# Ledger of designs, part 208: peptides against a protein of PDB entry 6D0Y

Target 1, 225 residues: chain A of PDB entry 6D0Y
Amino acid sequence: ETEDHLESLICKVGEKSACSLESNLEGLAGVLEADLPNYKSKILRLLCTVARLLPEKLTIYTTLVGLLNARNYNFGGEFVEAMIRQLKESLKANNYNEAVYLVRFLSDLVNCHVIAAPSMVAMFENFVSVTQEEDVPQVRRDWYVYAFLSSLPWVGKELYEKKDAEMDRIFANTESYLKRRQKTHVPMLQVWTADKPHPQEEYLDCLWAQIQKLKKDRWQERHIL

## One batch from the design tools (peptide; made by RFdiffusion4, then SolubleMPNN)

Design b2_p29_4_s2 (from b2_p29_4, 16 letters changed)
Fold by OpenDDE base, seed 5:
Order: structure tokens, then C-alpha cells, then sequence
Structure b2_p29_4_s2 (fold): chain B 225 residues (1-225), chain A 29 residues (1-29)
């Protein structure tokens, strides 16, 4: 394979095919594994790029990385390290939209057996710990809570299955913060249900209510109306 | 055996990578 061809394969995976998505991903993982000796750096950069720039293919690329990690564990680790560096750079640059997406991507990597549940719990503990810092603006504290809560649809089930006590502690700290923070009205995408609509609340309170409901429903999503 | 050595090396490598990932996530902020 050539570098240009690898780029095409990585960018186009998950598109219309006669084969199943899983079969295509397994095939691509095999191709990438075979080419790692010659194109490791290029493949790493490509995967980081598509993971960052193609949010519509989040689960495709997390799965691909999971398959590749199973074939080459070192590469999987290097990929995660690169993504964490990118997350730090995004935060430093105040690119919070990219940052929150990267957190979601990393969250789904737990399901793909690339990141261990305890590591993700530790990351979320760090996020929520920002709420306890004195010299941090509320908007900054709110963002870390948002990043945590908005990532739970991807990883909450797995984390509660393996680290329920730790997650409950994080939830308790989050709830405590939400009760004491100043309330403001900001736009947010919200989910509504016909059977039990969410009350009119501030955006983080609304998200909190949604996540609490999701938790109560054992992390099974309901029909969105 | 060579297979056993290879497995042990793989396990050790995996352990090291897991620890690195954990440390990076814990040091994010």
C-alpha cells in the first residue's frame, strides 16, 4: 500500500459497501497493521486527524482503533497519547467544541478496549475536581461538568458496571456543584420525551436531569421526540 | 519456550502501555 492509498482507505471506511461495516473495519485494520512498519507515523497522524475532524464517524474510528490495538497494542497506546496531547492543545487554545468531542471519542474507546475503565474514571474525577478550585471562572467549571456529563452516553454503562462506587462519588460531587453554582440561561441541545418531558431548566440542570434519567434507565436510550 | 517468552514480553508491554495511558489521563489537567 502507498501512503496516498492509506489515506483514501481510512477516510472512506464506513461508506456504502456490499460488505458489512465490521468486515470492512477488520479488513482495514489488517491492511494498516501490515503497513505499520513502513507508515506508522503517517497512519497515526491520519487516524488522529479523522478522529478529530469527522465526528459523524466517531464509532467507526473508535472501533477501527480498537481492532488495530488488538493487533498492535503499542500503536493503540501511542494513538491515545496523541489524542490526549491534542485534547490538551485544544483546551490551551480554548477550542472547547473540539475538546468535548475528543472527550467523547476517548470515552467510546473504553468500549473498544483501548482505554481501561479506571483510567476514564480518573479523567472524569479530574474534570469534576475543577469545580472545587477557587480561582477558576464558573464558565470553566461548567465546561468540565458539561464535558463529563455529555460523554456519559458513550461510556456510562461500562463505567457503572466496573466502577459504580467511584462513579457515584463523582455524581455526588457534580450534584453538589450544580446546586451551588450560579444559574444562567444559555442555549443547549436538549432531549425531550413524550411520556416524561424534561422541566424547563438551566442548560446544565437539564443535562443533569437527562443523565440521571439515563442512569435510572440503566443507560438504555429512549425514543427522542 | 520462545512462545512463552513472546507472551511474557507482550504482557509486559501491554502493562506498560496501560500505565502510560492511565498516567496521561490522570495528568490531563
Amino acid sequence: as target 1 above (225 residues)
Amino acid sequence: SEKQKALEELEEQARKEKEKIKEELESLL
Scores: peptide ipSAE 0.041, ipTM 0.477, DockQ to the pose 0.023; fails the geometry check
Fold by OpenDDE base, seed 4:
Structure b2_p29_4_s2 (fold): chain B 225 residues (1-225), chain A 29 residues (1-29)
Amino acid sequence: as target 1 above (225 residues)
Amino acid sequence: SEKQKALEELEEQARKEKEKIKEELESLL
């Protein structure tokens, strides 16, 4: 394998194929594993790059990383560390769009057994704790709540299955914050397909309602046909 | 054996990596 070939394989995964996506991912994971001795750094960089820059393939790459992590746990750990560093850098640079995406990516890595549920819970606890920070703009507090809530479609089920008590505490804190925060009129955000359109609401209140509905539905998304 | 030693080293490394990940996530604000 060459570096160029690896890049091509990683970038093109999920494209049309005669084989299933799962089969292709398994195959690619095997190829990458075999090439780690020679191309570890390159593979790591490539995966970090595509994970960051191709949001449309989020679940593809989280699954790939999950498969690779199962084959090589150390590499999976290094990947997560790199992504966490990137998240921190994004936050430091006030690149909140990238940051929230990275949180979602990391969230889905929990489902792929790359990140432990308790660790993700701890991260979300830290996020929601920002609501208690003093002398900071509400937009900062709101963003961390948004990052938390908007990531739950990817990981809420797993976290409640593993850490229901802790999650309930986080939810209680979130609800408390939402009740006391200043409301602003912004366009409604739709996280996923719902059976009924919601009336225009403040975006976090709307998101909260959606998450509560998702929770009520046992974290199973409904798609309108 | 060398293989056993290597395996043990990998396991220890994996454990350390897991702890690092946990610490990193817990340190995020």
Scores: peptide ipSAE 0.034, ipTM 0.467, DockQ to the pose 0.023
Fold by OpenDDE base, seed 3:
Structure b2_p29_4_s2 (fold): chain B 225 residues (1-225), chain A 29 residues (1-29)
Amino acid sequence: as target 1 above (225 residues)
Amino acid sequence: SEKQKALEELEEQARKEKEKIKEELESLL
């Protein structure tokens, strides 16, 4: 297939079709696998681009990468490396909306067996550890907590199944921080999400309550309102 | 824009933490 055709296939996957999404993804994974010998770099770049720019298709592309990783383990690793580089670039460029989205994307890659659960746990431990650092603005501490909590709908179940003790520790530390932090409103957090805080509750407290409920409900996403 | 100003403020305040996280992510994945 031509490069232009590959681009079209990757960008349009998940659109209305006579076939199931699962079937389409499997088919596309097969096509991409066959073309990796000739178009590996192009395919990698395309997948990184759509993964970054099409948040509405997060699960579609994480699933696709999962399928490709199962077929070609090296490609999956290279994709993760590219996404980590992109996260670094987003943070460097002060694109915190993209940064938090990339954390969510990486989180769902755990569910797709592309990233190991222990690695994601370690990442979240590092995020929450920022709350313990001295001489760090609260707004920054809040962001890392937000990045952690807002990613749990995609990966919380998997992480608790494999690393329950570590996750409990992270939750305890998060709860402790939320109790002791100043409750001054941080307007910039609202800029990063379409979600608005509950009228009677601070944004992070509201998010925490939702995540606690999700955890209680065995990580069924439908329970987050 | 309002969004741009907010993001710039975060960068200015937390440059050091960002670099730490970047390095740690590289080691984990």
Scores: peptide ipSAE 0.010, ipTM 0.389, DockQ to the pose 0.016
Fold by OpenDDE base, seed 1:
Structure b2_p29_4_s2 (fold): chain B 225 residues (1-225), chain A 29 residues (1-29)
Amino acid sequence: as target 1 above (225 residues)
Amino acid sequence: SEKQKALEELEEQARKEKEKIKEELESLL
């Protein structure tokens, strides 16, 4: 009954309403906060589920968690812990598409003041450190670099504002890896633009160039990555 | 006050949880 009500509210947030999205999110955060004493576990599970399964509402749910974290700091922490567990499970199951999405979700939580910048930097340091692992498939190394780089549009600004030196180190290590890795000639790993003649680029090299441009533009999105 | 004490306790718990999260992020791989 009440659980079903909460599920409905959480799943339907962001849908068309007479009220603003911001007002709806504040309202929902208030409702969830009030119900935490009785339905904490259920609310936690619901939020984790929608965060994982509704990518179209990523910013809605990161904002919601941010609002809720501001009201209940413990719950925010528990949510992040649950999401990290989910990320580990996705990686273990070789569900790399879900995993990269979860990394982006966590990245945006930094902007919502749920995850501290130093913690996210540490995560990315660990990701890039995989490039130094021996006797592992290159696809593993490539994926972690991809996960790092592809998440920077969501969090790069914040991380460089607070941890520029550490980020520069990560970038240097990434660049070094990209230079020494073996490039593939598989079409699906190449970037093509029909409208603009340009040389065929490997997907990570292309992404690296895009991120470098974004960094140069002070992380203001003036172009679609 | 009791309210202040309760708030302080919650803040301490939150701090501990955030430290745990940091450790998890650092040991994710």
Scores: peptide ipSAE 0.033, ipTM 0.481, DockQ to the pose 0.024

Design b2_p29_4_s3 (from b2_p29_4, 17 letters changed)
Fold by OpenDDE base, seed 5:
Structure b2_p29_4_s3 (fold): chain B 225 residues (1-225), chain A 29 residues (1-29)
Amino acid sequence: as target 1 above (225 residues)
Amino acid sequence: SELEKALKELEEDAKKNLEEIKKELESLL
């Protein structure tokens, strides 16, 4: 198969088909596995691209990566490395929308057994620890809290099943921060712009409330805006 | 940095588990 064909297959997965999504993903995983020896770099780049540009297909592509990682080729580690590089680049470029999608994607990779739960907990501990730094602007502290909370719909269940005590500490620290932070009211349309990634007060508090409710409901699937 | 350390841990802890992936596949999609 050619690189162009692989691009088409990866971009089109999850679209309406005569076959089930599960069947299509298994099939695509097989195709990609066969082509990894020749097109690994291209496949990595493509998957990284769709991960950051197509958040509506997040679970599709994380599942695909999980399937590839589980096959007879060491793919998961290299993919995670690529995603982390992209995350660093996004943060450096002040592309906070892309960055949060990448964090969510990495979070869901825990469910796909690509990333270990303890490692993701450690990541979130680091995110929330930023709130304790006095030399860091509140906008930065707010973003890391947002990145953490907004990822929990994907991974909260798994993390609490594996690391409940650690997660409770993170939650306590998050709650403490949200209570003590300075409240800033700005138009919602200004939220998550390249110039100012400061979350709106109502939005962060709303998100916190939604996550608390989700936690209370034992992480049962629900739509969070 | 601590963030870089955490990111490196994510890379290093990548694992393979086909059976568990397949078990959870339907629920994730």
Scores: peptide ipSAE 0.178, ipTM 0.675, DockQ to the pose 0.021
Fold by OpenDDE base, seed 2:
Structure b2_p29_4_s3 (fold): chain B 225 residues (1-225), chain A 29 residues (1-29)
Amino acid sequence: as target 1 above (225 residues)
Amino acid sequence: SELEKALKELEEDAKKNLEEIKKELESLL
């Protein structure tokens, strides 16, 4: 495949086809694998770009990366590194919507066996640990909690299956923080999601309630949070 | 920052995970 054709293939994956999505993904993974020796950097950049710009295809691209990883090419680590760099850039640019999406993307990579569950747990432990720090604005603490909670629909099941004790600790710390924090409607947090919180409930409290329900339902997702 | 530390740890652990997968696959051959 030519470089230009690779871009087209990557961008169009998941579109209407006579073949199954799984078949198309396997086919694309094969094409990309074959071209990695010649176009590794380009493919990496393309995947990072579409992952960021096409949030509606999150699971498609995480699966694709997972397939590439399963083919035993040294690509997944570099991809994760690139995504982390993008996350840092998003945060520096104050693009918190993109930042939280990237956290979700990384979370779903756990399901694709690209990122280990313990690594993600450690990341979330660090996020929630910010709530225990002094001299940190509540809005910043709230964002870390939001990033954690809003990612659980994608990875909560896997993390609880593998690291239930650690996850329970994180949840306990989160609950403790939510109980002691000042409860106000923060417009900044509302901008970070397409969903509107319940008018009678503070945003993070609403999200917490939704996640608690999801957990109770054994992480069987009924709707996108 | 704490976030930077978390991200760095995630990156390093992800790399380790990939290496472990590779080793496992090689052991099956």
Scores: peptide ipSAE 0.131, ipTM 0.649, DockQ to the pose 0.017
Fold by OpenDDE base, seed 1:
Structure b2_p29_4_s3 (fold): chain B 225 residues (1-225), chain A 29 residues (1-29)
Amino acid sequence: as target 1 above (225 residues)
Amino acid sequence: SELEKALKELEEDAKKNLEEIKKELESLL
């Protein structure tokens, strides 16, 4: 396999095919595994790129990484390292749209058995702890709460099954923050309704209500809004 | 920052548990 061919295979996975998606993912995992000794760096870069730039294929690529991690080659740890570096870079550059997709990607990797649930809980504890930072813009505090809440549809079930007490503490801290924060009209954190009869809603309050409902419904996917 | 430390811990934990994670995933496939 050539580098250009690998790029084509990774970018096109999930597109129209005569074979099932599952079969295509297994096939691609086999190809990538065989080529890791020669093209590891390229494959890592490609997977990190599609993780942040192709959110519509998030679950496809997390599944692919899970399949690769289940194979003999030690790939999972190096991939997570690369993803965390990218997340740090995005946060440093204030690229919040990219950063949130990376957080969601990491969250779904818990379901694919690439990241341990306790580690994800620790990350979310630190996200919510930003709400207690002094002398910082509220937009910063709001974003980390948004990143946490918006990732729960992908990982909330798994985290509550394994770390319910810790998750309850995070939820309590989140609720406390949402009650005391000043409502803002920053475009990044607003839900704009095209319908005239509906009032403008604050994004975090709306998201919080959705997550509370999802939690009440035991995190069943059919209830994800 | 504390956030940076947490991200680093996430990275290290993922590496340390990799073999166990692989075994668990293989059992489900």
Scores: peptide ipSAE 0.028, ipTM 0.579, DockQ to the pose 0.018; fails the geometry check
Fold by OpenDDE base, seed 4:
Structure b2_p29_4_s3 (fold): chain B 225 residues (1-225), chain A 29 residues (1-29)
Amino acid sequence: as target 1 above (225 residues)
Amino acid sequence: SELEKALKELEEDAKKNLEEIKKELESLL
């Protein structure tokens, strides 16, 4: 495979095909695995790029990374490291939408067995610990809470199944923060769109309510026609 | 603006926190 061909394959995965998506992903994973000895760095960069630039294909690329990680146990870790670097860069560039998306992407990697549940819990513990930081703007604290809560639709079920006690602690800390924070609208934050938000409710309170409902529903999303 | 100030402060502090998160995550992977 040529480098350009690999790029094409990675970018086009999930497009209409005679085969199932699962079959195509397995096939692509096989191709990429075979080319890792020669193009590992390129493949890694490509996957990071498409992961951040094609949000509509989040689950496709998390699954692909999961498949690659299953074939090459080191690949997942390297990918995660790269994604964290991208997260840092997104924050530096004030691209908070991308930053939150990257957190969601990382969250979904737990479902793909790339990131262990305890590791993700630890990340979220760190996120929520920001609420305890002094001499920082509330928007910082709010953002990390938002990043945490808005990622739970992708990973909440898995985390509660494996680390319920720790998750409950994180939730308690989050709730405590939400009760004591000042209600301030931050334009960079958008509420989860799966449920119709209450127009008069503060964005984090609204998100919190949505997540509480999701938790109550055992993390099953309701699809409305 | 207050927002710009807040974002700048967030940006400055985010690096430190993310490094800690990274280290912790790497230790658990």
Scores: peptide ipSAE 0.016, ipTM 0.478, DockQ to the pose 0.015

Design b2_p29_4_s4 (from b2_p29_4, 16 letters changed)
Fold by OpenDDE base, seed 5:
Structure b2_p29_4_s4 (fold): chain B 225 residues (1-225), chain A 29 residues (1-29)
Amino acid sequence: as target 1 above (225 residues)
Amino acid sequence: SELEKALAELEKDAEENKEEIKKFLKSLE
C-alpha cells in the first residue's frame, strides 16, 4: 500500500459504509498495523492532522489510536507525544480553539486506554493549579479552567471511577476560583481567538453548571451547550 | 511551565494500558 492510499483510508474512516463503524475501525487498524514498519512517521503525521482538523471524528480517531496501541506495535505513546507537541504549538500561536480541542482529544484517549486516568488527573490538577498563581493573568487562569471543564464530558466518568477523591478536590478548587474571579461581561459571547481569548463570564458559569449537572447525573450522556 | 509539567504526565502511560485496551476493544466486536 502507498502513503496516498493510507491517507485516503484514514481520512474517510467513519463515513457511511455498509459495515459497522467498529468493523471499519478494526479493518483500518489492521491495515495500518501492517504498514507501520514502513510508514510509521507518515501514519503518525496523518493521524495528528486529521485529529486536529476533524473534530467531528474525535471518538473515531481516539478509538483508532487505541486499537493501534493495543496491537504489537507501540504506537500510542508516540502519538500522544505528537499531540502534546501540537498542543504546545497551538498555544504558542494563540490558537486557543485548537488547543482546547486537543485537550479534549487527549481526554478521550483515556477512554481508549492510551492515556492512564491518573495521568489525566495530574494534568487537570496542574491546569487548575494555575488559578492559584497570582502572577498569571486571569485570561490564562480562565482558559485552563475552561479547558478542564470542557473536557469532562469526554472523560469525567472514567476519572471519577478511578480517582474520585482527587477529582473532587479539583472540582472544589475550580468552584472556589469561579466564585472569586473577576467577572467580565460583554455584549456577546466571546469566541476563543487570538484577539479574544478570555471566555465570557456567563459561558464559564453556564459550563460549570452544566458540568455539575452532568456529574450529578453520574456522567450519563447529555447535551451540553 | 505548568503546561509542560501537565503534559509530561501524559507521556508516561502508553505501555501500562495495553491490557485495559484489549478488554475495551473486545467489547466493540
Scores: peptide ipSAE 0.021, ipTM 0.512, DockQ to the pose 0.020
Fold by OpenDDE base, seed 2:
Structure b2_p29_4_s4 (fold): chain B 225 residues (1-225), chain A 29 residues (1-29)
Amino acid sequence: as target 1 above (225 residues)
Amino acid sequence: SELEKALAELEKDAEENKEEIKKFLKSLE
């Protein structure tokens, strides 16, 4: 069945082959494009699923979506809509692990030119603005800062190239918050769950330091992830 | 909320990025 075949192709993309990854992605994009008239909804659902459930292939699927968006501009919007809806649901459900990953995924979609840099900057501005809310507990403030910082390895370069002034403002606000927030020490790293949404103080400060280093290194990734 | 508004803006970008997409595709060649 065509649907099963498409599922297999989508799930297995990025596996070792005689061709380059880029070539394989282009090929898959072509196959999917050809089948969109008949299986658009299925393809969308499949891509949303693998994008969400296969974090090890984040860049593969963001690239694939980028290619599909280039071939069918309506597809990219629909995919982003689905991912945003999922992010909203994750946030409402306090599924912080999924939420942060979705933010990272959306961030990398900027590199694939599916999402515009200004839009991503606006989202991050809103994330960091949570730190200014008095009726929000620090645990939520910390999480949104974490979500922002932890996404920068994927999109920081692009955002600073296009929106350096805005990014500097966000960084300044972030730094200010990190300096003034209450310090909490946890002996072990926390797994992000609904009941444990708070990154330990040491980890968040460490992440900040790593991001600062990454920025200084012109976003050339070395040891941050 | 402002966050929801910001997230909604992400949904509108796909159609406006055609030229950037072309550049991206070239970078993959």
Scores: peptide ipSAE 0.312, ipTM 0.757, DockQ to the pose 0.020
Fold by OpenDDE base, seed 4:
Order: structure tokens, then sequence, then C-alpha cells
Structure b2_p29_4_s4 (fold): chain B 225 residues (1-225), chain A 29 residues (1-29)
């Protein structure tokens, strides 16, 4: 495969085909695996780019990375590291929309067995620990809570199945923070952008309520009807 | 492989099941 051809394959995966999505992903994973010895760096960069820039294909690319990992290759580790670096860069640039998306992406990688459940729990512990930090603005604390809660639809079931005690502690800390934080009343539905990174009072409370319900329903979203 | 197929199917199913909550969360952003 040529470098340009690999780019085309990666970018176009999930598009209409005579084959099933699963077959296409498996096929692509095989191609990429075979080409890793020669094009690892390029493939890594491409996957990071499409993962970041094509949010509509989140599960496609998490699955693709998962398939590569399932083939007993350590490529997933380097990919995760790159994505974490991008997350850090997004936060530094106040790109909160990209940052939260990246957290969700990483969360879904747990389902694909690229990231171990304990590792994701540790990440969320770190997120929620920000609420305990001194000299940190509430907007920062709120964002990390938001990032945590908003990612649970992707990974909450897996984490509670494997690390229920730790997750309960995180939830307790989150609840405690939500009760004691200062609340600001703004329109409930609005775009959260870099210039307005602070979640609304009603938004966080609503999100918390939704997550609590989801948890109560054992993370079966079909019950949220 | 069988493992790879199962993984892909699980992810597809998971995506479909999460659509409602994802839409809800997106509407709040």
Amino acid sequence: as target 1 above (225 residues)
Amino acid sequence: SELEKALAELEKDAEENKEEIKKFLKSLE
C-alpha cells in the first residue's frame, strides 16, 4: 500500500459499501497491520487526525483501533498516548468542545479493549480530583465534572461492572461537589464553546439526574424513553 | 477473526443503543 492509499482507506471507512461495516473494518485492520512495519508513524498520525476531525465516525475509529489491538499489536498504546497529548493540547488552547469529545473517544476505547477499565477509572478519578484542588476556578472544576459525566454513556456500564467500588467513590465525590458548588442561572440550552466554557446550573443538574437514572437502569439506555 | 467480528458488532450495537442519550447530551451543548 502507498501512503496516499492508506489515507484514502482510513478516511473512507464506514462509507457505503457492498460489504458490511464489520467486514470493512476487519479488512482495513488487516491492511493497516500489515503496513505498520513500514508506515507506523504515518498510520498513527492519520488515525489521530481522523479520530479528532471526524466525530461522526467515533465508534468506527475506536473499533478500528480496537481491532488492531485485538491482533496482538501494541499500536493501541501509542495511539492512546497521542490522543492524550491532543487532549492536553486542546485544554491548553481552551478548545473545550474538542477536549470533551476526546474524553468520550478515549472512553469508548475501553469498550474496544484498547484502554483497560482501571486506567479509565484512574483518569476519571483524576478528573474529579480537580474539584478538590485549591486555587482552581470553578469553571475548571465544572468542566472536569462535565467531561466525566458526559462520557459515562459510553463507558459507565463497563466501569461499573469491573470497578464498582471505585466508581461509587467517584460518584460520591461528584455528588458532594455538585451540592456545594456555586450555581449560576443561564439558559439551559446553549452552545458551550471556548468563550463560554462554564456549564449552566441546570445543565449540570440535568446531566447528573440523567446519569443517575442511567446508572439506576444499569446503564441500559433503552430505559431512558 | 471471530474476536474481531465480535468486537465490531458489539461496538455497533453500543453505538445504536447510545443514540438517544448522545442526542440529548448534544442538544444541551
Scores: peptide ipSAE 0.006, ipTM 0.341, DockQ to the pose 0.042
Fold by OpenDDE base, seed 3:
Formats: C-alpha cells, sequence, structure tokens
Structure b2_p29_4_s4 (fold): chain B 225 residues (1-225), chain A 29 residues (1-29)
C-alpha cells in the first residue's frame, strides 16, 4: 500500500494544485526522504522510470532529485549511476531518442547541483570528439553533435559561466565539423526514431543557428520548444 | 571508451554537491 502510494505521488507531481510547484516538490521530497530507509530501491527505480518516460516533466524530476540529494541521504549519486547505465544501454540498443533525452536530463542535473559542470563539459568534449573518429558513419558523428547542441538550452549558461574556454573549444570543433560534413538530402520529413538516428540536415544546421543565437543572447531563452 | 570514461566521471559528482544544494535552498528561505 505504501509503495503504491509512493508511485502515485511521484507520477502525479506537477499536476494542478492549490500549492505552488516548488512547495509540492519540497513536500514530496520530504515524504520520499522519510521513506528512503525502507523503500530506497523502489523509489530509485520509480524515479528512473518516470524520468525516462515523462520527458515533459524533465525539470520537475531533476529538481526532485536535486532536493533529495540535498538531504542527508546518499541518493543523488545512485540515481546518476542508474541514469548513466541506462544511457549506455540505450546507446548499445541504438535507441537514440531515449539516449538524447537522457543526455538532456543529465544536463539539467547540473543546474540542480547533482552533477558538476566540469564533468558535463568533459562528457560533451567526448561527444564532439566523435566527429574526429575515422571510419565511422556520419550518422554517428551527427548524432553526438545533435546530442550536445540539443542539451545546451538546459545547461549552456552554467557551463559557459564555469568553463568558458573549454566550451569555446567545443563550439569551434562543432562549427568546423558542421562546415565540412557531407550534406545528405532526405526527400521526406522524417521524425527522428530509434532506428533512424540521423537528424535531418536542415534541422542540424537550424539547431546550430539557434544555439549560436542563444549563446549570443547570453543563454536567455525566449521560448522553450 | 572515452565516452564511457566521461560518463563514469558523472557518477562521482552527486555526493560532492549536497552542500551546494543545501546552501541554495537556504538562500530561498
Amino acid sequence: as target 1 above (225 residues)
Amino acid sequence: SELEKALAELEKDAEENKEEIKKFLKSLE
């Protein structure tokens, strides 16, 4: 009964309430903290599940994890480990839609002080370094660039504030790759699916332009799409 | 792989950030 109740609370957080979202998150964090001694594994699994399955609630769950991590309980590290394992599994399974979302989720965890900015920068350095790999399909190179760029709306400000030189290097490498990569024409608009990880040429170039503008605007977002 | 190494580095950060989060939360009170 208690486990079912926890599941309900975790899944329903962010729904319309008389209280503010922040208040609800704090309240839920308190409830979960109290139950961690008895249901740590269950809570961890639930959070990992909803984090992966409810992309519309990305910031809600990253914040929740941050709040839990801030409490005197070692939870954040285990959660990050679980999410990283899932990312690795997604990549191995060629589930690129899930993988890119997980990268975004991890990126936002930097803002929640669960992941250190330098570590995220290192991750992105490795992503962009894939563009230099020899004898690999361009789709692989494009995806990692996409994963990097598409995550910057969530974490770009924080990373540039703390690691501006490193980020500039990553941007330079990204720009260089985008200029030299082979252009491929897809006749029909295709939704990016797990079996087709290659972003449309126009979308990647468009994304780059959007990120450049966002950077120029000091990472102040007008519209989050 | 280098990617795996980079991902592994992320696993170490959560515990170190607890105090920072606490400070942030206190600042909101």
Scores: peptide ipSAE 0.024, ipTM 0.505, DockQ to the pose 0.019

